Peptides against a protein of PDB entry 4HTP. Designs and how they scored, part 130

Target 1, 231 residues: chain A of PDB entry 4HTP
Amino acid sequence: SQTVASHVPFADLCSTLERIQKSKGRAEKIRHFREFLDSWRKFHDALHKNHKDVTDSFYPAMRLILPQLERERMAYGIKETMLAKLYIELLNLPRDGKDALKLLNYRTPTGTHGDAGDFAMIAYFVLKPRCLQKGSLTIQQVNDLLDSIASNNSAKRKDLIKKSLLQLITQSSALEQKWLIRMIIKDLKLGVSQQTIFSVFHNDAAELHNVTTDLEKVCRQLHDPSVGLSD

## One batch from the design tools (peptide; made by RFdiffusion4, then SolubleMPNN)

Design b2_p20_8_s2 (from b2_p20_8, 9 letters changed)
Fold by OpenDDE base, seed 2:
Structure b2_p20_8_s2 (fold): chain B 231 residues (1-231), chain A 20 residues (1-20)
Amino acid sequence: as target 1 above (231 residues)
Amino acid sequence: MLEELRRKWEEKIEKIEKEN
C-alpha cells in the first residue's frame, strides 16, 4: 500500500530540521515543525481520500525526528569513528590530509566553524563540495535502509551494513547526510524538547507516549489532531 | 491535488537550498 512516506523526499524533512536548528526562538522552531506536519497531514488526506481505515501515519517521520524513542528498530552499531573511516574510503581522502584529519579528530577540530564534538557538522563541510547537491531518497527509503542496517547489525553482517550505508550516502546531499548522521547517532540537537514536539503533534501525545512508550501507536491513534484519547 | 502537494515539497526544498 502507498504511504505518505513513500512520496515525501527525505530532503524536505532535513530542510525542516535545518530550519528548526537555525531558528533562535522556540516559537520559530515550533512553526517550522508545524508547517511540515500540516503538509504531511494534507498529503495524507489527499493520498487516502478514497480509502478508509488506513494504518498510515506520521510515524515514519516521527521516528526520525525522535530517534531516541525508537523501539521497533534495534541498535545500528554505528559510531562516529566508523563513519569517519567510511567517508575517507568513499571520498578517497588522503589519510594525512586536512579533511580526513577533521573527520578522525572531530572531538578537537582545528577549523573555523566551532563545531567541536559535532561529527555531523564536520562531515557536512567535508561533504558539501564533494557530493550531489540534491538527494533522491524518500522518507520510506531512508527508513528501509535504516531497518536494513539495524537488522544486519543484529546478524553481525558488517559487509551488508556497509552496503546500506553506501546507498544512503551516495543518494544524499551533504545536508541530508548531516541529519542522517544525527539520526543514526540519535542526537538531533534541534533545541526543542520531546514534550514540545509531542505538544505540536497532538495535545494528548505526551500522555499516550508516557503510558505506552510506543511511538507508532501515538502517531496512529492521535493522527487526527481534533480527536482526543477520550473520544 | 497530489501533484500540487509534491510541487510544494520540491519548492520548499529549493528555497532552503538557496538559503544555505
Scores: peptide ipSAE 0.043, ipTM 0.691, DockQ to the pose 0.057
Fold by OpenDDE base, seed 1:
Structure b2_p20_8_s2 (fold): chain B 231 residues (1-231), chain A 20 residues (1-20)
Amino acid sequence: as target 1 above (231 residues)
Amino acid sequence: MLEELRRKWEEKIEKIEKEN
């Protein structure tokens, strides 16, 4: 089906997340999120102008922004150590080399960046000189690949998990991979709370989520910021 | 309308690519 997510580059979401992370103040962080959300809503209205009762919503993006609230997609079964090994293999890094050791020992890096314990940041610096400058994936395609990973994890098909991961990696920039890693590990480090994200999305979003625990329902029912739960 | 909105996404991407 035709969705907003099928038109929005994953790179745009990642760029927004990067801006949020780099912003120092809460107000500036909120502004960047709001700008992305407003653009999404405008695109939705244009895309579905002649269609009523669409199920399309902000959900495809929201589930990547708040990955800890994912309930539809099962566990990926992916940890930092698995990703480290995959990158070493994919990039043909010497196992005893500096970059391989950075990935494997990400908790205690000796580097100057102070990124101790942040695997995604360590991966970013390793990937930056080696990966595409611009990715080609849409938000929909990213979600499809993540669905595949979760499904194959449940089915214990490790080879197919690797295949989907390789598709994600080979079609993504270093920056996109940084954020993709954080989405998979479920720690975005944005510096804004879940409550803040919900409050910016819709005034009733936190309440509806507390009752339903269904992120898709929240996004669909509260798609219009001017229409509340009581309406 | 859709093409203009698509262009806006692309512009956002390009801006960040230049900043990084």
Scores: peptide ipSAE 0.073, ipTM 0.706, DockQ to the pose 0.058
Fold by OpenDDE base, seed 5:
Structure b2_p20_8_s2 (fold): chain B 231 residues (1-231), chain A 20 residues (1-20)
Amino acid sequence: as target 1 above (231 residues)
Amino acid sequence: MLEELRRKWEEKIEKIEKEN
């Protein structure tokens, strides 16, 4: 079935997240998120104009924006050290080289940018001169690959995990990989609370999530901002 | 840059509406 997520480039989400992160004020952060959400809803309405009772919702994007609330997908089993080693291998970085050491020692304040402890930012600067300028993945494809990683982690299939990670990395820009890393590690550092994200999505979203702890149900039941829980 | 993204989404929506 056609979904909005199958049409939205992952790059568009990452660009939005980047704008949110760079924004200093809460109001600006909210604006960027709202603009993305409004575009998504408009696209949904256009895509499903002749279809009633679709299950498609904002969930594919929301689960990437609030990855700490993920309950459907199992744990990835991926840490920063694993990603560092993978990047060193993929980029053929000298193990004793500056960039390899930056990735491995990401917690040490050796960087000029003050990014100590933020692996995603360190990775971004290493990747920027080496990666494609534009990725090719949709939000749906990213979620499919992440599902594969989680499933294979549960099954202890390390080779298949590596394969899916390679697909993500080779088809993503440095900026997209920065955000992908943060999604996997479950720390986006947006500077906006989950409560704020829910409040922008729907007035009843926080309440429904508190009761159900099901992000998909929140996105499906409260897809229409004009229809409340009591309706 | 936001305007560009908005324009891209609008173009996609318009395309879908014309096809439907």
Scores: peptide ipSAE 0.090, ipTM 0.750, DockQ to the pose 0.849
Fold by OpenDDE base, seed 4:
Structure b2_p20_8_s2 (fold): chain B 231 residues (1-231), chain A 20 residues (1-20)
Amino acid sequence: as target 1 above (231 residues)
Amino acid sequence: MLEELRRKWEEKIEKIEKEN
């Protein structure tokens, strides 16, 4: 079955997240999220125009925006140190070089950017001069790869985890990788609360999530912003 | 309509790529 997520570039989500992060005010942060969501809903309506009963929803995007609420996908088993080592290998960085040391010692202030403790930002600056400018992954593909990572982590198949990670990395821009890292680590640093995200999505979203703790159900049942829980 | 919406996604991406 066709899904919106299979058509939306992961780059667009990352760009939206970047705009949200860079925005200073709550109103501007909300605006950027709303614009993405509205575009998604419009695309959904167009894609499913002749299909009234679909399970497709904003869930594929929402689970990446609120990764700490993920309950379907199990743990990745990936830490910053693992990613650092992977990047050093993949980018063929000198182990004693500045960039390798930045990745490994990401918690220590090493520069003027003030990115200490934020591995994703450290990685971004290392990746920016070395990666393609534009990624090629859709949101669906990203989720599929993340599902693979989680599944293989549970199965203790480290080689397959690495394979999926490499596929993610090699098909992503530096910006996309920054956000992907944050999704994996489950800390997006958007500067907007979960409550705000839910409130923008649907007035009843926070309530339904509090009851069900099921992000997919929230996205599916409250897909239409005009239809409430009591309807 | 679907193709138009797809184009809008691409345009958004391109705009941000130019800004970065």
Scores: peptide ipSAE 0.102, ipTM 0.759, DockQ to the pose 0.058

Design b2_p20_8_s3 (from b2_p20_8, 9 letters changed)
Fold by OpenDDE base, seed 4:
Structure b2_p20_8_s3 (fold): chain B 231 residues (1-231), chain A 20 residues (1-20)
Amino acid sequence: as target 1 above (231 residues)
Amino acid sequence: SMEELRKRWEELIAKIEKEN
């Protein structure tokens, strides 16, 4: 079945997240999120105009925005060190080179950027001159690949994990990879609380999530901002 | 830019509307 996520570029989500992160004020952060959400809902309505009983929702995006609330997808089994090694290999970085050392020693950067402990930012700067400028993945494709990673982690299929990671990496810009890393590590550093995200999504979202702990259910049941829990 | 993003959304919607 058709989903909004199958049409929305992952790059557009990442651009939105980047804008949210760069925004200083809460109101501006909210505005960027709201604009993305409103566009998503509008597209949903257009896509499903003749189909009222669809399960499609904001969930594919929401689970990437709030990855710490993910309950459907199991653990990735991926740490910063693994990613560092993968990037060193993939980019053919000299092991004793500056960039390799930056990735491996991401907790103690010697650079001018206050990126200490933020592997994703360090990776971004290493990737920026080396990666494609525009990614090709949709949100659906990203989720599919992440599902594959989690599934294969559970099955202890390291080779297939690597395959999916390579697919993600090779089809993503440096900026997209920055956010992808943060999604995998489950720390987006947006500067807005979970409560704020829920409140913008739907007035009843936080309450429903507190009861169900089911992010998909929250997104489905509260897809329409005008329809409450009791309706 | 945000304007570019908006335009992309509009284009996506328009495409779907034409296909329906």
Scores: peptide ipSAE 0.356, ipTM 0.873, DockQ to the pose 0.763
Fold by OpenDDE base, seed 1:
Structure b2_p20_8_s3 (fold): chain B 231 residues (1-231), chain A 20 residues (1-20)
Amino acid sequence: as target 1 above (231 residues)
Amino acid sequence: SMEELRKRWEELIAKIEKEN
């Protein structure tokens, strides 16, 4: 069965997240998220117009927006240091070079941009002149690759983890990689709370999540913003 | 831009509607 996530480019989610992050006010941040969500719901309705019982929901996107609430997928076992080493290897960066040192010492303020401690931002600037301008992955493909990483981490298959990471990296723009890193590390730095994201998604979302701790159930049961938990 | 993203969504929806 086709899903919305199989049609939506990962780049579009990343662009939305970038806009949310750059927005100064809560209202503007909410607007950008709402616009993406509304578009998703409209596409869902069009895609599943003739199908009444579908399990498809906003979950594939929501689990990337709120990665700290992920419970289905096991831990990736990936830290900033691992990613730094991977990028140095992949980009063939000199170990004593400026860019390699920035990645390895990401916590030390070496730059004018105040990006100290934000590995994803440091990686972005290193990647920007070296990566594809446009990625090719859908949200579903990203989730599939992340599932592979988690599964292989559980199985202690380090080589296969690296393979999946390379697939993600080589098919993503610098901007997409910035957000992918933040998703893996589970810190998006959007400037909006989890509660705000839930409230925009559905009025009952926070309550249902508090009871079930199941993000997929929240997304499926509260897919329609007009249908509450009591209906 | 936001406008470009909106246009892409509209195009995706239109494509699906034509296939149905």
Scores: peptide ipSAE 0.368, ipTM 0.876, DockQ to the pose 0.767
Fold by OpenDDE base, seed 2:
Structure b2_p20_8_s3 (fold): chain B 231 residues (1-231), chain A 20 residues (1-20)
Amino acid sequence: as target 1 above (231 residues)
Amino acid sequence: SMEELRKRWEELIAKIEKEN
């Protein structure tokens, strides 16, 4: 089935998130999110021009932007320590080397970047000189892989979890991996509240989410900003 | 850049419009 998420590069979402994070003011953060959302909606309209009844929505992106509200997929069972070990193995980092120690001891202040406690940022700097510059994954593909990780975690299939993680890692830039890590850990550090994200998405989004706790339903029912809950 | 991202969206939309 044709979805917007199957066409949108994950890199573009990550670039948007990066801009939001780097923006100092609330207004600028909102602007970046709004621009991405508006583009998504325009593409949706174009993609589904001849189809009136579609289930496609902003949900594939929204669930990555607000990963703490994820209810469809189960827990990943992935923590920073696991990722650190995986990266050390994958990148063949010396265990006693600076980069390996940075990943393992991410909570301890090391170096000059001041990224202590932020595993994703530490990983970014380790990955930047070692991985591809541009990823190849779509938002749909990222979600598919994350679904696989969650399902295999539930099934206690550690080998398959590793396989999916490797696919994510090997097909992603350092920047994309930074954000992917934050999505998995469920802390994006955007500097904008959930309420703000919902308010930008739709005026009734926060209310509908408060009632349903269903992020997909929110995205699907309120995909048109001009159509409210009472309409 | 933001401009580059915007351009990519426009191109993506244009591609789909041509295919429909």
Scores: peptide ipSAE 0.361, ipTM 0.875, DockQ to the pose 0.766
Fold by OpenDDE base, seed 5:
Structure b2_p20_8_s3 (fold): chain B 231 residues (1-231), chain A 20 residues (1-20)
Amino acid sequence: as target 1 above (231 residues)
Amino acid sequence: SMEELRKRWEELIAKIEKEN
């Protein structure tokens, strides 16, 4: 069955996240998230106009926005050091070169941008002159690849993990990779609390999540903002 | 820009509405 996530470019989610991060005020951050969510819901209604009983929901996006709440997907087993080594290999960076050292020593403040400790930002600047300007992945495809990584990690298949990571990297812009890294590491640094995200999504979302700890159930049961838990 | 994102969403919706 067709899903909204199969139609929405991952780039559009990343652009929204970038805007949220750059916004200083809470109200502006909320506005950007709300606009994306509203657009998603409108598209859902159009896509499923003739289908009343669908399981499709905002879950594919929500699990990327709140990756620390992921319970369905197992651990990736990926750390910053692994990503650094992968990028050095993929980009054929000299091991003793400036960019390789920046990636490996991401915690050491060596740069003028104050990006110390934020591997994703360091990676972004290394990738910007070397990567595609526009990615080709949908949100669904990103989730499928992440599922593959988690599954292969549990099976201790390192070669297949690398393969899926390479697919993500080679089909993504520098900006998309920045956010993908943050999703994998489970720290988006949006400057908005989990509670705020839930409150914008649905008035009962925080409560339902507190009881069920199931993000998919939250997204599916509270898909319509006008229908509450008590209805 | 926000306008570009909105335009893309509108185009996606319009495409689906034409197919249905």
Scores: peptide ipSAE 0.357, ipTM 0.872, DockQ to the pose 0.771; fails the geometry check

Design b2_p20_8_s4 (from b2_p20_8, 7 letters changed)
Fold by OpenDDE base, seed 2:
Structure b2_p20_8_s4 (fold): chain B 231 residues (1-231), chain A 20 residues (1-20)
Amino acid sequence: as target 1 above (231 residues)
Amino acid sequence: EMEELRKRWEELIEKIEKEN
């Protein structure tokens, strides 16, 4: 069955997240998230116009926006050091070179950007001059690859984990990879709380999540902002 | 950039609406 996530570029989610992060005020951050959500819902209505009983929801996006609430997907087993080594290998960076050292020593960067301890930002600047300008992955494809990584981690298939990571990396822009890294590490640094995200999504979302701890159920049951839990 | 994102959403929706 067709899903909204199968049509929406991952780049568009990343652009939204970037705008949220760059926004100084809470109101602006909320506005950017709301605009993306409203567009998603509008597209959902158009896509499923002739199909009333669908299980499709905002869940594919929500689980990337709130990765710390992920319960369906198992642990990735990926740390910053693994990613650093992978990038050095993939980009053929000299091991004693400036960029390789930035990735490996991300906790104490010597650079001018002030991104101490933020591996994703350090990776972004290394990747920016070296990666494609526009990614090709949809949100669905990103989730499929992340599912593969988690599954292979559980199965201790390190080679297959690397394969899926390489597919993500080679089909993503530097900006998309910045956000992908943050999703994998489960720290988006958006500057908005989980409660704020839920409140924008649906008035009853926080309550339902507190009871069920099931993000998919929250997204599915509260897909329509006009229909509450008591309805 | 914001306008470009909105335009892309509109184009996606229009495409689906034409196919229905």
Scores: peptide ipSAE 0.371, ipTM 0.876, DockQ to the pose 0.766
Fold by OpenDDE base, seed 5:
Structure b2_p20_8_s4 (fold): chain B 231 residues (1-231), chain A 20 residues (1-20)
Amino acid sequence: as target 1 above (231 residues)
Amino acid sequence: EMEELRKRWEELIEKIEKEN
């Protein structure tokens, strides 16, 4: 079935997240998220104009924006050290080289940018001169690959995990990989609370999530901002 | 940069509307 997520580039989500992160004020952060959400809903209406009973919702994006609330997908089993080693291998970085050491020692304040402890930012700067400028993945494709990683982690299929990670990395820009890393590690550092994200999505979203703890149900039941839980 | 993102969304919507 056709979904909004199958049409939306992952790059566009990442660009939105980047803008949210760079914004200093809560109001600006909210504006960027609202604009993305409104565009998504508008596209949904156009895509499903002749179909009244669709299960498609904002869930594919929401689960990437609030990855700590993921309950459908199992744990990835991926840590920063694993990603560091993978990047060193993929980029053929000298193990004793500056960039390899930055990735491995990401917690040490050796960086000029004050990014100590933020692996995603360190990775971004290493990747920026080496990666494609534009990625090719949709939000749906990213979620499919992440599902594969989680499933294969549960099955202890390390080779298949590596394969899916390679697909993500080779088809993503440095900026997209920065955000992908943060999604996998489950720390986006947006500077906006979960409550704020829910409040912008729907007035009843926080309440429904508190009761159900099901992010997909929240996105499906409250897809229309004008229809409340009591309707 | 915000305008570019908006334009991409508009283009996506227009494409779907033309196909439908």
Scores: peptide ipSAE 0.369, ipTM 0.875, DockQ to the pose 0.768
Fold by OpenDDE base, seed 4:
Structure b2_p20_8_s4 (fold): chain B 231 residues (1-231), chain A 20 residues (1-20)
Amino acid sequence: as target 1 above (231 residues)
Amino acid sequence: EMEELRKRWEELIEKIEKEN
């Protein structure tokens, strides 16, 4: 079945997240999220015009925006140190070189950017001169790869985990990888609360999530902002 | 950049509408 996520570039989500992060005020952060959401809903309506009973929803995006609420996908088993080592290998960075050391010692203030403790930002600056300008992955493809990683982690298939990670990395820009890392680590640093995200999505979203703890149900049942829980 | 993103969304929608 066709999904909105299968058509939306992951890059567009990342660009939205970047705008949200860079925005200083709550209102501007909300605006950027709302614009993406409204576009998603509009596209959903167009895509499913002749199919009223679909399970497709904002869930594929929402689970990446609020990765700490993910309950369907199991643990990735990926830490910053693993990613650091992978990048060093993939980018053929000298192990004793500046960039390799930055990745490995990301918690230590070594740079002028003040990015200490944020592995994703450290990685971004290392990747920026070395990666594609534009990625090729859709949101669906990203989720599929993340599902693969989680599944293979559960199955203790390290080789397949690496394969999926490499596919993610090689098909993503530096900016996309920054956000992907944050999604994997489950810390987006958007500067907007979960409550705000839910409130923008639907007035009843926070309540439904509090009861069900099921992000997919929230996205599906409250897909239409005009239809409430009591309806 | 925001305008470009909007344009891409519109293009995606138009594409789907034409295919339906």
Scores: peptide ipSAE 0.368, ipTM 0.876, DockQ to the pose 0.767
Fold by OpenDDE base, seed 3:
Structure b2_p20_8_s4 (fold): chain B 231 residues (1-231), chain A 20 residues (1-20)
Amino acid sequence: as target 1 above (231 residues)
Amino acid sequence: EMEELRKRWEELIEKIEKEN
């Protein structure tokens, strides 16, 4: 079955997240998220115009925006050090070079950008001159690859984990990889709370999530902002 | 950049509406 996520470029989600992060005020952050959500819902209605009973929802995007609430996927088994080593290998960076050392020692302040402790930002600057300008992955494809990583981690298939990571990296821009890293590490640094994200999505979303702890159920049951839990 | 994103959404919707 066709899903909204199969049509939406991952780059568009990343651009939205970047705008949210750069916005200073809560109201502006909310506006950017709301615009993306409204566009998603409008596209959903067009895509499923002749099919009223579909399981498709905002879940594929929501689980990337709130990765701390992921319960369907098992652990990725990926840490910053693993990603650093992978990038050094993939980009053929000299091991004793400046960029390799930045990735390995991301917690130590090495520059004027104040990015110390944020591995994703360090990676972004290393990747920016070396990666594609535009990625080719959809939100569904990103989720499929993340599912593969989690499943293969559970199965202890390190070779297949690396394969999926390489596919993510080689088909993504530096900006997309920045956000992908944050999704994997489960820290987006948007400057907006989980409660705010839920409140924008649906008035009853936080309550339903508190009871069920099921993000997919929240997205499906509260897909329509005008239909409440009691309806 | 925001306008470009909006246009892409509109194009996606239009494409689906023409196919359906």
Scores: peptide ipSAE 0.379, ipTM 0.879, DockQ to the pose 0.773

